# Designs tried in a protein design run: peptides against a protein of PDB entry 3EFO. Part 84

Target 1, 262 residues: chain A of PDB entry 3EFO
Amino acid sequence: SQLADLYKSCETDALINFFAKSAFKAVLHQPLKVIREILVNQTAHMLACYRKNCASPSAASQLILPDSMKVLPVYMNCLLKNCVLLSRPEISTDERAYQRQLVMTMGVADSQLFFYPQLLPIHTLDVKSTMLPAAVRCSESRLSEEGIFLLANGLHMFLWLGVSSPPELIQGIFNVPSFAHINTDMTLLPEVGNPYSQQLRMIMGIIQQKRPYSMKLTIVKQREQPEMVFRQFLVEDKGLYGGSSYVDFLCCVHKEICQLLN

## One batch from the design tools (peptide; made by RFdiffusion4, then SolubleMPNN)

Design b2_p9_4_s2 (from b2_p9_4, 6 letters changed)
Fold by OpenDDE base, seed 5:
Structure b2_p9_4_s2 (fold): chain B 262 residues (1-262), chain A 9 residues (1-9)
Amino acid sequence: as target 1 above (262 residues)
Amino acid sequence: DLAALYEEE
């Protein structure tokens, strides 16, 4: 059905682009509160429509979404948590203006990555494989103190290192003996030359090649101050300056859906 | 894509 097609991931990418641009345009003329309410309402309506027309009857307490449909609330929550739509004094006007303009010019592919970053567990890399590691959900729950993760959103690239990252990987990437020796002020990885280093660089290159802008690399150590910035890109989690976690957002939307269907 | 992240769960 046409409705089912609308809920496909590719169509959702287009939708989030549309909603983002519409919302960011509306910011100039409407209160943020109203804009957020509209977005939540639209999300609820779309999901309610799906439930009504496509889903089997289920308990009111359950929100069952197919995988394709899950994308919508995820993206919408990410949009709602963007600094442009957050009414927090901690967010500068300049930052809002900057991101607003960025998104207003983004294509569908760019906005998709912008709102939901790619998070890759690079500590699981097989140097003998040419395949990229499978991305994980952008949540702290998916991180590991023993892991190393690469995050990219088309504008920024982060290399996050757990406090217990394997020394052999640290040596492979940075050519230093331990976590403590890693210099986080560097914006480029050293050319160590071993297979692991080369593969990581290859992955970074592939990610960069797909984006129109050069992504600055930020090396982040777990539990250090810069990690706070990194965590803001874990979009499924609760934001520092407001915004709900994905789970909380789903609860909110579910409540509204129930109201619409009753 | 994002949808793929939820297929395994």
Scores: peptide ipSAE 0.193, ipTM 0.811, DockQ to the pose 0.786
Fold by OpenDDE base, seed 4:
Structure b2_p9_4_s2 (fold): chain B 262 residues (1-262), chain A 9 residues (1-9)
Amino acid sequence: as target 1 above (262 residues)
Amino acid sequence: DLAALYEEE
């Protein structure tokens, strides 16, 4: 059905691109509050339509969405939490303008990655495999103190290291004996030359491939101050400068759906 | 694929 097609990932990617560009265009002539309300309303309407036409009656009391249908609200929440749509004085006009302009020129694939970054568990790398590790959801809950994660959104690339990340991996990536020895001021990984390092570099290359902008690498240690920047890209979590977690957003949308259907 | 992430969760 047409409705079912709407919730496919590819269609949702196109939809979020559309909503993003529409919203970012509207910022020039509409209050942010109105824009946000419209986006939430649109999300609720689309999901209400699904509930009305596709869901079982048991779903009337609770927002029950198939996993594939969750893509829409998560994207929409990411959009709502973008700095362009946040009324925060901490965000400079230049930054808003920059991101607005970027998104306005993004294709579907670019905006998809921009709004929902790839978060890859690098500590699980198989040096014998040419496949990228399976991405995880962009939430702190998916991180591990024992893990190393690579995050990329098409503009920025972060290598996040847990406080208890394996020394052998640290040695493999940075050629230093411990977490404490990692220099986070570097923007390039050293050419250590071992298979793990080479594999990581390859992965980074693949991620960079077909992206219109060169992504700067930022190395982030868990619990250090710069981690806060990284955490802003964990888009399913509560935003630093505002915006709801994905869970909170779902609650909000659920309430709106109930209002629409009752 | 973002949908795949949620399907696996």
Scores: peptide ipSAE 0.160, ipTM 0.797, DockQ to the pose 0.756
Fold by OpenDDE base, seed 1:
Structure b2_p9_4_s2 (fold): chain B 262 residues (1-262), chain A 9 residues (1-9)
Amino acid sequence: as target 1 above (262 residues)
Amino acid sequence: DLAALYEEE
């Protein structure tokens, strides 16, 4: 059906940009609680409409979405967990204002990356390949103690190192003998000059390309205190300030959909 | 591409 095609062709990136800007504008004249409720309702209504008018018969317990819309609840949860829409004393008004202003001026591509960062397993790099490693979902469950990951959201860049990351890679990247010797205060990688180092630098360069802001690099060691900041960007996990995991959010939306369809 | 992350699920 034409309607089904519409949903299948839906550009979720554009939607999240629209919802983000709309919500961030509404913050100026509506309570945060109301805004959050509206966003959840809108998400549920959109998905309910799809199921009602486009979806084939399926089990009531399953939420089947076209590929183009599967990421909608993911993005919406990320939006809901943004500091602009949270009322926590730990979040300064300046931070809220800053992020609000940033998002209000972001294009579709920028907001997409902002709300859902790229997380790349760089420990799997093939130094002979020019292809970027495949991104993984932004969750702690996708990390490995033996791995090294690069995270970028258009504003920040993190290099996360597992406690058991290979010494040879550490030496290749930092020119130090072990994990313990890595200086996390540095904001630039040394120019070691080996193929792995060059490849990593190339990847970082590609990520930085055509981004409106220069991303500052933060080196993060697993189990050290600064890792807590890094974990805030694992947007599918439970938020530090009371935000839900993606799974929990999906369950919430599913319940609302069921109510709408009953 | 975020959509690609969910294709296998």
Scores: peptide ipSAE 0.189, ipTM 0.805, DockQ to the pose 0.807
Fold by OpenDDE base, seed 3:
Structure b2_p9_4_s2 (fold): chain B 262 residues (1-262), chain A 9 residues (1-9)
Amino acid sequence: as target 1 above (262 residues)
Amino acid sequence: DLAALYEEE
């Protein structure tokens, strides 16, 4: 439908940029609770409009969104889970200020990547292909203990290693014999020189292209302490500091939509 | 594109 087309990925990217900047401006003179409520309300209103005008009557009891429309609530949930909009003592004022300033200067392309990172299964790399591997949804459910994943949000880059990641890939990337030998204090991958290593480096280079900031690389081993930091970028999951999962957020929005349409 | 992540499912 014409209305559904309004919420295409490109338009949604612009919307989330607008909402982010508006919300982050508002934090200076409005309570966080109010801002969060406004954002949820806006999301509900937009989706309610779609349901009212585009959804089939038979599906009125269920929130069924086209694939393109799913982008909006996932972005909005990511925004709501940002430290700037969370009132938690564990988050320093300096961190809030820093994140706020970053987003206030971001373009549409920057903010979409910032709020929803790219998560790439690099263990599936074809060394003969110049194409990036297909990204997966930012959730722990999409990780594999046997896999190696690259995550980037325009500011940070993580290389996540499953506890059962293939030794041959570990050797190819790090030139060490096993998972246990990987040094997670490294911020640069070694110049191993094999095709897999070169392909990974190329991919990292492509991701870095056209980004205003140089992304620092963090090597993360599954089940080690630094993985907790990495998991905060799995934005569809429940946040450490009380943020909802995407599924929980959808349930919340659905309730509000029902109230609007009741 | 984020939309592509949901189209595959």
Scores: peptide ipSAE 0.193, ipTM 0.810, DockQ to the pose 0.768

Design b2_p9_4_s3 (from b2_p9_4, 4 letters changed)
Fold by OpenDDE base, seed 4:
Structure b2_p9_4_s3 (fold): chain B 262 residues (1-262), chain A 9 residues (1-9)
Amino acid sequence: as target 1 above (262 residues)
Amino acid sequence: MLKELYEEE
């Protein structure tokens, strides 16, 4: 059907860009609560429409997402949890304004990365490979105490170290003997010069490529206070300043869809 | 990229 084709052709990345800009523009004229409700409602309506008109019959309890929009809920949740759409005193007006302005000028690719960061398991690097490691979902559940992860969202870059990170990797990256010796105040990795270090630097360079802003590196140790900042970018988890986990949001959307269809 | 992540999992 024409509708099915429409949904098939839809690009979630473009949609989220549109929704983000629309919402962030609306912030100036509408209450945040209303904006959030609209976004959730729009999400539910879009998916309900698909369910009604495009999807095969299924049990009412089943959430069916079109392939082209299968990641719409997660993106939407990320948008909803953005500081611009949260009325939290912990977030300064300047920060909110800054992020708002940034997103308003972002292209589709930039906003994609902004709302859903790349999270790369650096501890799995193959120094002989020219390919980036496969990204993992942005959730604490995907981290490992034994792992090292690089996160980037186009504005910030984090190197997260598990408390049990391999000393060999720590030595390779930082030229220090242990986790405890890592200086988290540095914003640049040392020029260690070994293949692993060089590969990591190369990866960081690749990630930085085609991004309009230079991403400052923040080194984060697990269980240290600065990790809380890092956790904010694990967008599938519950937000620090509120907002649902992806799972919870999905449930919410599902309920709303059911209400629309029943 | 994100779509690929969800397809693989």
Scores: peptide ipSAE 0.057, ipTM 0.760, DockQ to the pose 0.742
Fold by OpenDDE base, seed 2:
Structure b2_p9_4_s3 (fold): chain B 262 residues (1-262), chain A 9 residues (1-9)
Amino acid sequence: as target 1 above (262 residues)
Amino acid sequence: MLKELYEEE
C-alpha cells in the first residue's frame, strides 16, 4: 500500500531532527510536561498507525515496527532525556539554552550523533586493520571493566577506561604503567608513537573529521566521580536527572499503542 | 549507525 511504502521510505534520523527542533522551539511557549507528552503521543500514534494499516495481525503484546522506524523509539527516548526537555533544577538555564541553540542549527547527521552517541570498544582494536571497530549500544551493560571505550556525540569525546583495562593498552595510550597513573585532567592524548596509539589517534581523527565542531576529549576512569558525566551519554540507560531507560520507554510506548488500538 | 546496531541484534 501507499502508506506502507511511505513508512518504508521514512528516514528515522530525519524525523528525530524534526521532532527535536519542533520540541525545542515549543519549550519557549509550552510547559515541558506537555511537550514530553506530545512527543510520546506522536511516537505512539505513528507506530499505531503503521500497525493498524500496514502490519499483519499480531498479538497485542507484540510491537511491530517497520525497518525504517525500528530505531524511532530509541531516538525519541534520547530526545526526551535531553536537558532541554527536563525540568530538573539541577540543570542550569544556561546549559539548556546552549544545547537548545545547538540542536536548532544541527543537520540530520549531526543530530543523529548528538542524540545517540557512537560508542566504540577501543580495546578490541586491530592495529593492522584500517577498519573502525564496530560500535556498541550506548548502555552500561555493554561496557566492560576490562575494556576501553571511546564515546563521541559530535560535541564531546570520552575515553572511558575500565578499572581492569589492560595495562599494555594503558601503556600504549598513555605511556604510564597502570590505571592508577592515568591523569584524567588531560584533554589530549600523548603522542606515544606506537602502533596502537597511532591507530587510536587515527580513529579519533576520523570521527572528528565528520563533525563541524571540535570535540573536547575527556578521560574517564571507571568508578571515579567524573564517570557520572560520562554515564549521561549512555542514552539507553536511565538518566540521572530524569528519563527512562530505553526498555522502560519502549514499554510505555507499547502501552500507549495498545490503548490507541483497543 | 544506530540502525545497523539494532538490525544486528
Scores: peptide ipSAE 0.057, ipTM 0.759, DockQ to the pose 0.741
Fold by OpenDDE base, seed 3:
Structure b2_p9_4_s3 (fold): chain B 262 residues (1-262), chain A 9 residues (1-9)
Amino acid sequence: as target 1 above (262 residues)
Amino acid sequence: MLKELYEEE
C-alpha cells in the first residue's frame, strides 16, 4: 500500500526534470553510453517495480503503466535523444554545453515543455472561437501537407507550412499570394490585421506567456532544408542523429521490464 | 499538458 501510494503521488514532470539534471550533471564524469543505459534501466526498474508491487496480475506481454507515469517513457525517450546525451560530431560542443546549462536551471514546467514541445494545428483555427486548437502529438504522422502548424518548446518557436497549405491562410498570415512567396528569413509575422492573423498572434502570445525566455520565431516550409531542424522537435519520431522512435523505445523498455521480472 | 494529450487520444 505504501508503494502504491508512492507511485500514485509520482509526478512525471518532476521525475523527468530530476533525471535530466542528474544525467546532465553526470555527463561531466561518465561516458554517455553508461548514462543512457542507466536512464533506460531506471525507467524499466521503476515500471517493473510498479507492476510487481502495485498492479493487478496481467499478461506478461502487457506493459502496465500507472496513471501518473503513463507518459514517462515518452519523456525519457525525449531525454535520451537530447543533444546533450548524444555523441555525434554533427552536434557542436557549444550547443551541448548551452543546452546542458539551460536544462540545469529549468524548473519542472520549463523542462516539461522543453523535452516535449507543444504542436498546434494552426490551420484549424476558427476566428469565431476563443479556444486554442488542441495540441497534437509531436510526430510527422500528425502533420499534413495541407496544414500549418505552430511548434514551441520554450526556447524555440516554429511555424511549419505544408506545401499545400491553403492560399487563403497564407494570404491571411503573410499577406502573400502563395506558398512560394513566403519569406522564411523573417523572424516576425507581418501585421496583416485580419482576424485570422490577430488570432494567430494571440496564440503565439499565450504560448510565450510564463516562459523565462523569448522564443524566436522560425518559419519553415515543408521540403526545404530548414525543415530538418524543425523535424528534430518531432520528438516521437526517430531522431536525426540517432535515437529511437517512441514506439521503438517502448518496445525496448518492455523487454527490459520482462527481464527484470523474470 | 502532455498527460492531457495522451488521455484524449
Scores: peptide ipSAE 0.044, ipTM 0.750, DockQ to the pose 0.722
Fold by OpenDDE base, seed 1:
Order: sequence, then C-alpha cells, then structure tokens
Structure b2_p9_4_s3 (fold): chain B 262 residues (1-262), chain A 9 residues (1-9)
Amino acid sequence: as target 1 above (262 residues)
Amino acid sequence: MLKELYEEE
C-alpha cells in the first residue's frame, strides 16, 4: 500500500532532527511537560498508525515496527533525556542554552550522532585492518571490565578503560605499565608509535574528520569518579536526571499505543 | 549506524 511504502521510506534520522529542532524551539514558549507529552504522543500515534494500517494482525502484547522505524523509540528517548528538555536544577541554564543552540544548527548526520553516540570496542582492533570496529549499543551491559571502548557523539570523545584492561594494550596506547599509571588528565594520546597506537589514532582521526566540531578527548577509568560523566552517554541506560532506560521507555510507548488502538 | 545495530538483533 501507499502508506506502507511511506513508512518504509521513512528516515528516522531526519525525523529525530525535525523533532529535536521543533521541541527545542518550543521550549521558548511552552512548558517542558507539554513538550515532552507531545513528543511521546507523536511517537505513539505514528507507531499506532503503522500498526493499524500497515502491520499484519498481531497480539496486543507485540509491538511491530517497520525496519525504518525500529530506532525511532530509541532516538525519541534520547531526545527526551537531553538536558534541554529537562527541568532539573542540577542542569544550568547556560548548559541548556548551549546545547539548544548546538542542536538548532545541526544537520541530520550530526544530530544522529549527537543523540546516539558511537561506541567502539577498541580492544578488538585488528592492526592489519583499515576498517572501523563494529559499534556496540550504548549501554553499560555492552561494556567489559577487560575492554577498552571509544565513545564519540560529535562533540566529545571518551576513551573508557576497564579495570582489567589488558596491560599490553595499555602499554601500547599510553606507554605505561599498568592501569594505575594512566594519567586521566591528558587530552591527547601519546605518540607511542606501535601499530596498535597508530591504528587507534587513525580511527580517532576518521571519526573526527567527519564532524564539524573538534572533539576533546577524555580518558576515563572504570570505577573512578569521572566515569559518571561517561555513563551519561550510555543513552540506552537509565538517565542520571530521571530519564528512563530504553526498555522502560519502550514499555511506556507500547502502553500508549495499545490505548490508542483500543 | 544505529539502524544497523538493531537490524542485527
């Protein structure tokens, strides 16, 4: 059907950009509560419409999403958890204003990465390959104490190290003998010169070249205080300032869809 | 990229 084709052609990246800019404009003249409700409502209605008109009959307990829209709830939850749409006192007005301004000028590709960061398992790098490692979902459940991960959202870059990171990789990246010797105050990786170091630097360069903003590198050790900042970018997890996990949000949306269809 | 992550599951 024509409607089914429309949903198949739907670009969630463009939608999230549109919703973000619309919402961030609306914060100037509408209460945050109303804006959040509208976003959730729009998401539910869109998905309900698909289910009603495009999907085969299924049990009410099942949420059927077209391939093009599978990530819509994920993005929407990320948007809802953004500081611009939160009224928490812990978030300064300046920070909200800053991020609002940034997103208002972002293209589709930039906003995509901004709302859902790229998380790469660096410990799995093949020094003989020019390919980037496959990204993993932005959740703590995908991290490993034995792993090293690079996270980038177009504005920030984090190198996260598990407490049990391989000493040989630590030596390769930082030229120090152990995890404890890593200086987290550095914003640049040392030029060690070995193949692994060069590969990592290349990957970082590739990521940076595709973005309009220079990303500051932050080294993060697992279980140290600065890890709290890093965890905020694990967008599928529960938010620090009251935001829901993806699973919880999906449940919420599903309930609303069911209400719309009944 | 994100789409690819969810298509594999």
Scores: peptide ipSAE 0.049, ipTM 0.754, DockQ to the pose 0.722

Design b2_p9_4_s4 (from b2_p9_4, 5 letters changed)
Fold by OpenDDE base, seed 5:
Structure b2_p9_4_s4 (fold): chain B 262 residues (1-262), chain A 9 residues (1-9)
Amino acid sequence: as target 1 above (262 residues)
Amino acid sequence: MLKKLYEEE
């Protein structure tokens, strides 16, 4: 059907950009609560319409999404959890204003990365490969105390180190003997000169490439205070300021879809 | 990128 074709041709990245800019514009004239409700309702209605008109009959327990929109709930949850749309006193007005202005000028590619960061398992790097490591989902469940991860959202770059990260990798990256010796105040990695260091720097360069802003590097040790900031970018997890996890959001959307279809 | 990530899982 024409409707099915429309959904197939839909780009989720473009949609989230549109929704984000629309919502962030609306912030100036409408209450945040209303904006959030509209976004959730629009998402539910869109998905319900697809299920009703485009999807094959399936069990009610299944959330059927078109391929082009499979990640829409993920992005939408990230958008809803953005500080611009949160009315929490812990979030400064300056921060909201800043992020609002940033997103209002972002292209589709920029907003994509902004709302859902790239999280790379650096500890799995193959020094013989020129390819970027496969990204993992932005959740604490994907982290490992024995791992090292690079996170980037187009504005910030974090190098997260597990408390049990391999000493040989620590030595390779930082030229220090152990986790305890890593200085988290540094904003640049040392040029150690070994293949692992070189590859990591290359990866960081690739990530930085074609981004409008130079991402500041923050070194984060697990269980240290700065890790809290890092965890805010694990967007599939429950938000620090009351935002839902991806799983919880999916359940919420599914319930609303069911209500619309009944 | 995200689509690929979810498709691979």
Scores: peptide ipSAE 0.052, ipTM 0.763, DockQ to the pose 0.746
Fold by OpenDDE base, seed 1:
Structure b2_p9_4_s4 (fold): chain B 262 residues (1-262), chain A 9 residues (1-9)
Amino acid sequence: as target 1 above (262 residues)
Amino acid sequence: MLKKLYEEE
């Protein structure tokens, strides 16, 4: 059907950009509570409409989404968890204003990366390959104590190291013998010169070249205090300031969809 | 990119 084709062609990246800018404009004249409710409602209505008009009959407990829309709830949850839409006192007015201004000027590609960061398992790098490693979902469940991960959202870049990350990789990246010797105050990787180091630098360069802003590198050790900042970018997990996990949000949206369809 | 993550699951 024409409607089904419309949903198949739906670009969630464009939608999240639109919703973000609309919401961030609305915060100037509407209460945050209302804005959040509208966003959730719009999400539920959109998905309910698809289910009603495009999806085959299924059990009420099942939410079937086309491939193009599977990520919509994910993005929406990320948007709802953004500091601009949170009224927590821990978030300064300046930070909200800054984030709002940034997003208002972002194109579709930039906002996509901003709301859902790229998380790369660099401990799996093939030094003989020019291909980027496959990204993983932004959740703590996808991290490994034995792993090293690079996270980028277009504004910040983090290099996260597990407590049991391989010493040989640590030596390759930092030219130090162990995890304990890594200086987390550094904002630039040393030029060690080995193939692994060069490959990592190349990957970082590729990521940076596609972004309009220079991303500052932050080195993060697992179980150290600064890791808490890094965890805020694991957007599928429960938020620090009251935001829901993706699973919890999906459950909420599903309930609302059911109410709309009954 | 995100779409690929969810298509593979």
Scores: peptide ipSAE 0.067, ipTM 0.775, DockQ to the pose 0.818
Fold by OpenDDE base, seed 4:
Structure b2_p9_4_s4 (fold): chain B 262 residues (1-262), chain A 9 residues (1-9)
Amino acid sequence: as target 1 above (262 residues)
Amino acid sequence: MLKKLYEEE
């Protein structure tokens, strides 16, 4: 059907960019609560429309997502959890204004990365490969105490170290003997010069490429206080300042869809 | 990228 084709042709990345900019513009004139409700409602309506007009009538109790919008809920949840749309005193007006302005000027590719960061398992690097490691979902459940992960959202870059990170990798990256010796105050990796270090630096460079802003590196140790900042970028989890996990949000959307269709 | 991530999982 024509509608099915329409949904198939929709690009979630473009949609989220649009929704983000629309919402962030609306912040100036509408209450945050209303904006959030609109976003959720729009999400539900879009998906309900698909369900009604494009999906098979089977499994009425299941949430059916079009392939083109498969990641719409997660993006939308990320948007809803953005500080611009949160009325939290912990977030300064300046920060909110800053992020608002940033997003307002972002292209589709930039906003995509901004709302859903790349999370790369660095501990799995193949120094002989020219390919980036496969990204993992931005959730704590995807981290490993034995792992090292690089996260980037176009504005910030984090290197997260599990408490049980391999000493060999730590040595390779930081030229220190153990996790405890890592200095988290540094914003640049040392030029150790070994293949692993060079590969990591290369990866970081690649990630930085085509991004309009230079991403400052923050080194984060698991279970240290600064990890809380890092966790904010695990966007599928519950937000620090509120907001649902992806799973919870999906349930919420599903309920709303059911209400629309029943 | 995200789409691929969700498709693969």
Scores: peptide ipSAE 0.049, ipTM 0.761, DockQ to the pose 0.743
Fold by OpenDDE base, seed 3:
Structure b2_p9_4_s4 (fold): chain B 262 residues (1-262), chain A 9 residues (1-9)
Amino acid sequence: as target 1 above (262 residues)
Amino acid sequence: MLKKLYEEE
């Protein structure tokens, strides 16, 4: 009962913050491979312990997650795929050092957004509604060539445009006639003044609220080279530098859990 | 926020 209560009280956001800071501190004196293994093992161990002590008997093939930790694997995978924990020559030491320091000072809410960005389907905006569009999972599978999406992780903000995004929306946002006319070098949206533009700007403002840093806007066109940077923030997909997809990571964790319980 | 996202899907 005590263990059950403990798991019930666990906050995944706090856990990922703790794991991130612990791991990012450890990189100074431990090999990255070891750190990654520890994180995976810790994740598996926590879930295995829950299954053993708190969960009702179920099939061995079933991955059981307490409600409070249902998203723990997602966050953990995002952490594992962070540049600080990746030993890739494509990632500069300066970038790793920078992100390390940022996370070391982040609160729980900041780190949550940092590791799992908010992705909003902007093309679904209803100018008659004051409600924000529902966020979608950070995966390519949730994007649409006909869509426009806003992504934010507390440090960066991206406006992603599908190659077939509606011309009327492009006109509304950028005051240009077509996708091809959009200037991706801009860091600010123009003041077009129509309801759709104003609503988008409002949403961007809301996202920026309560964030310690001002997020610079990057305009991204689908199938252009800068989209590669954007795709790095689709954290449920395979990482550019060899990180696993969320699905693959779940399989990995499941295997580890089975090993611990057998 | 993420929790809500996964609960809704």
Scores: peptide ipSAE 0.041, ipTM 0.753, DockQ to the pose 0.726

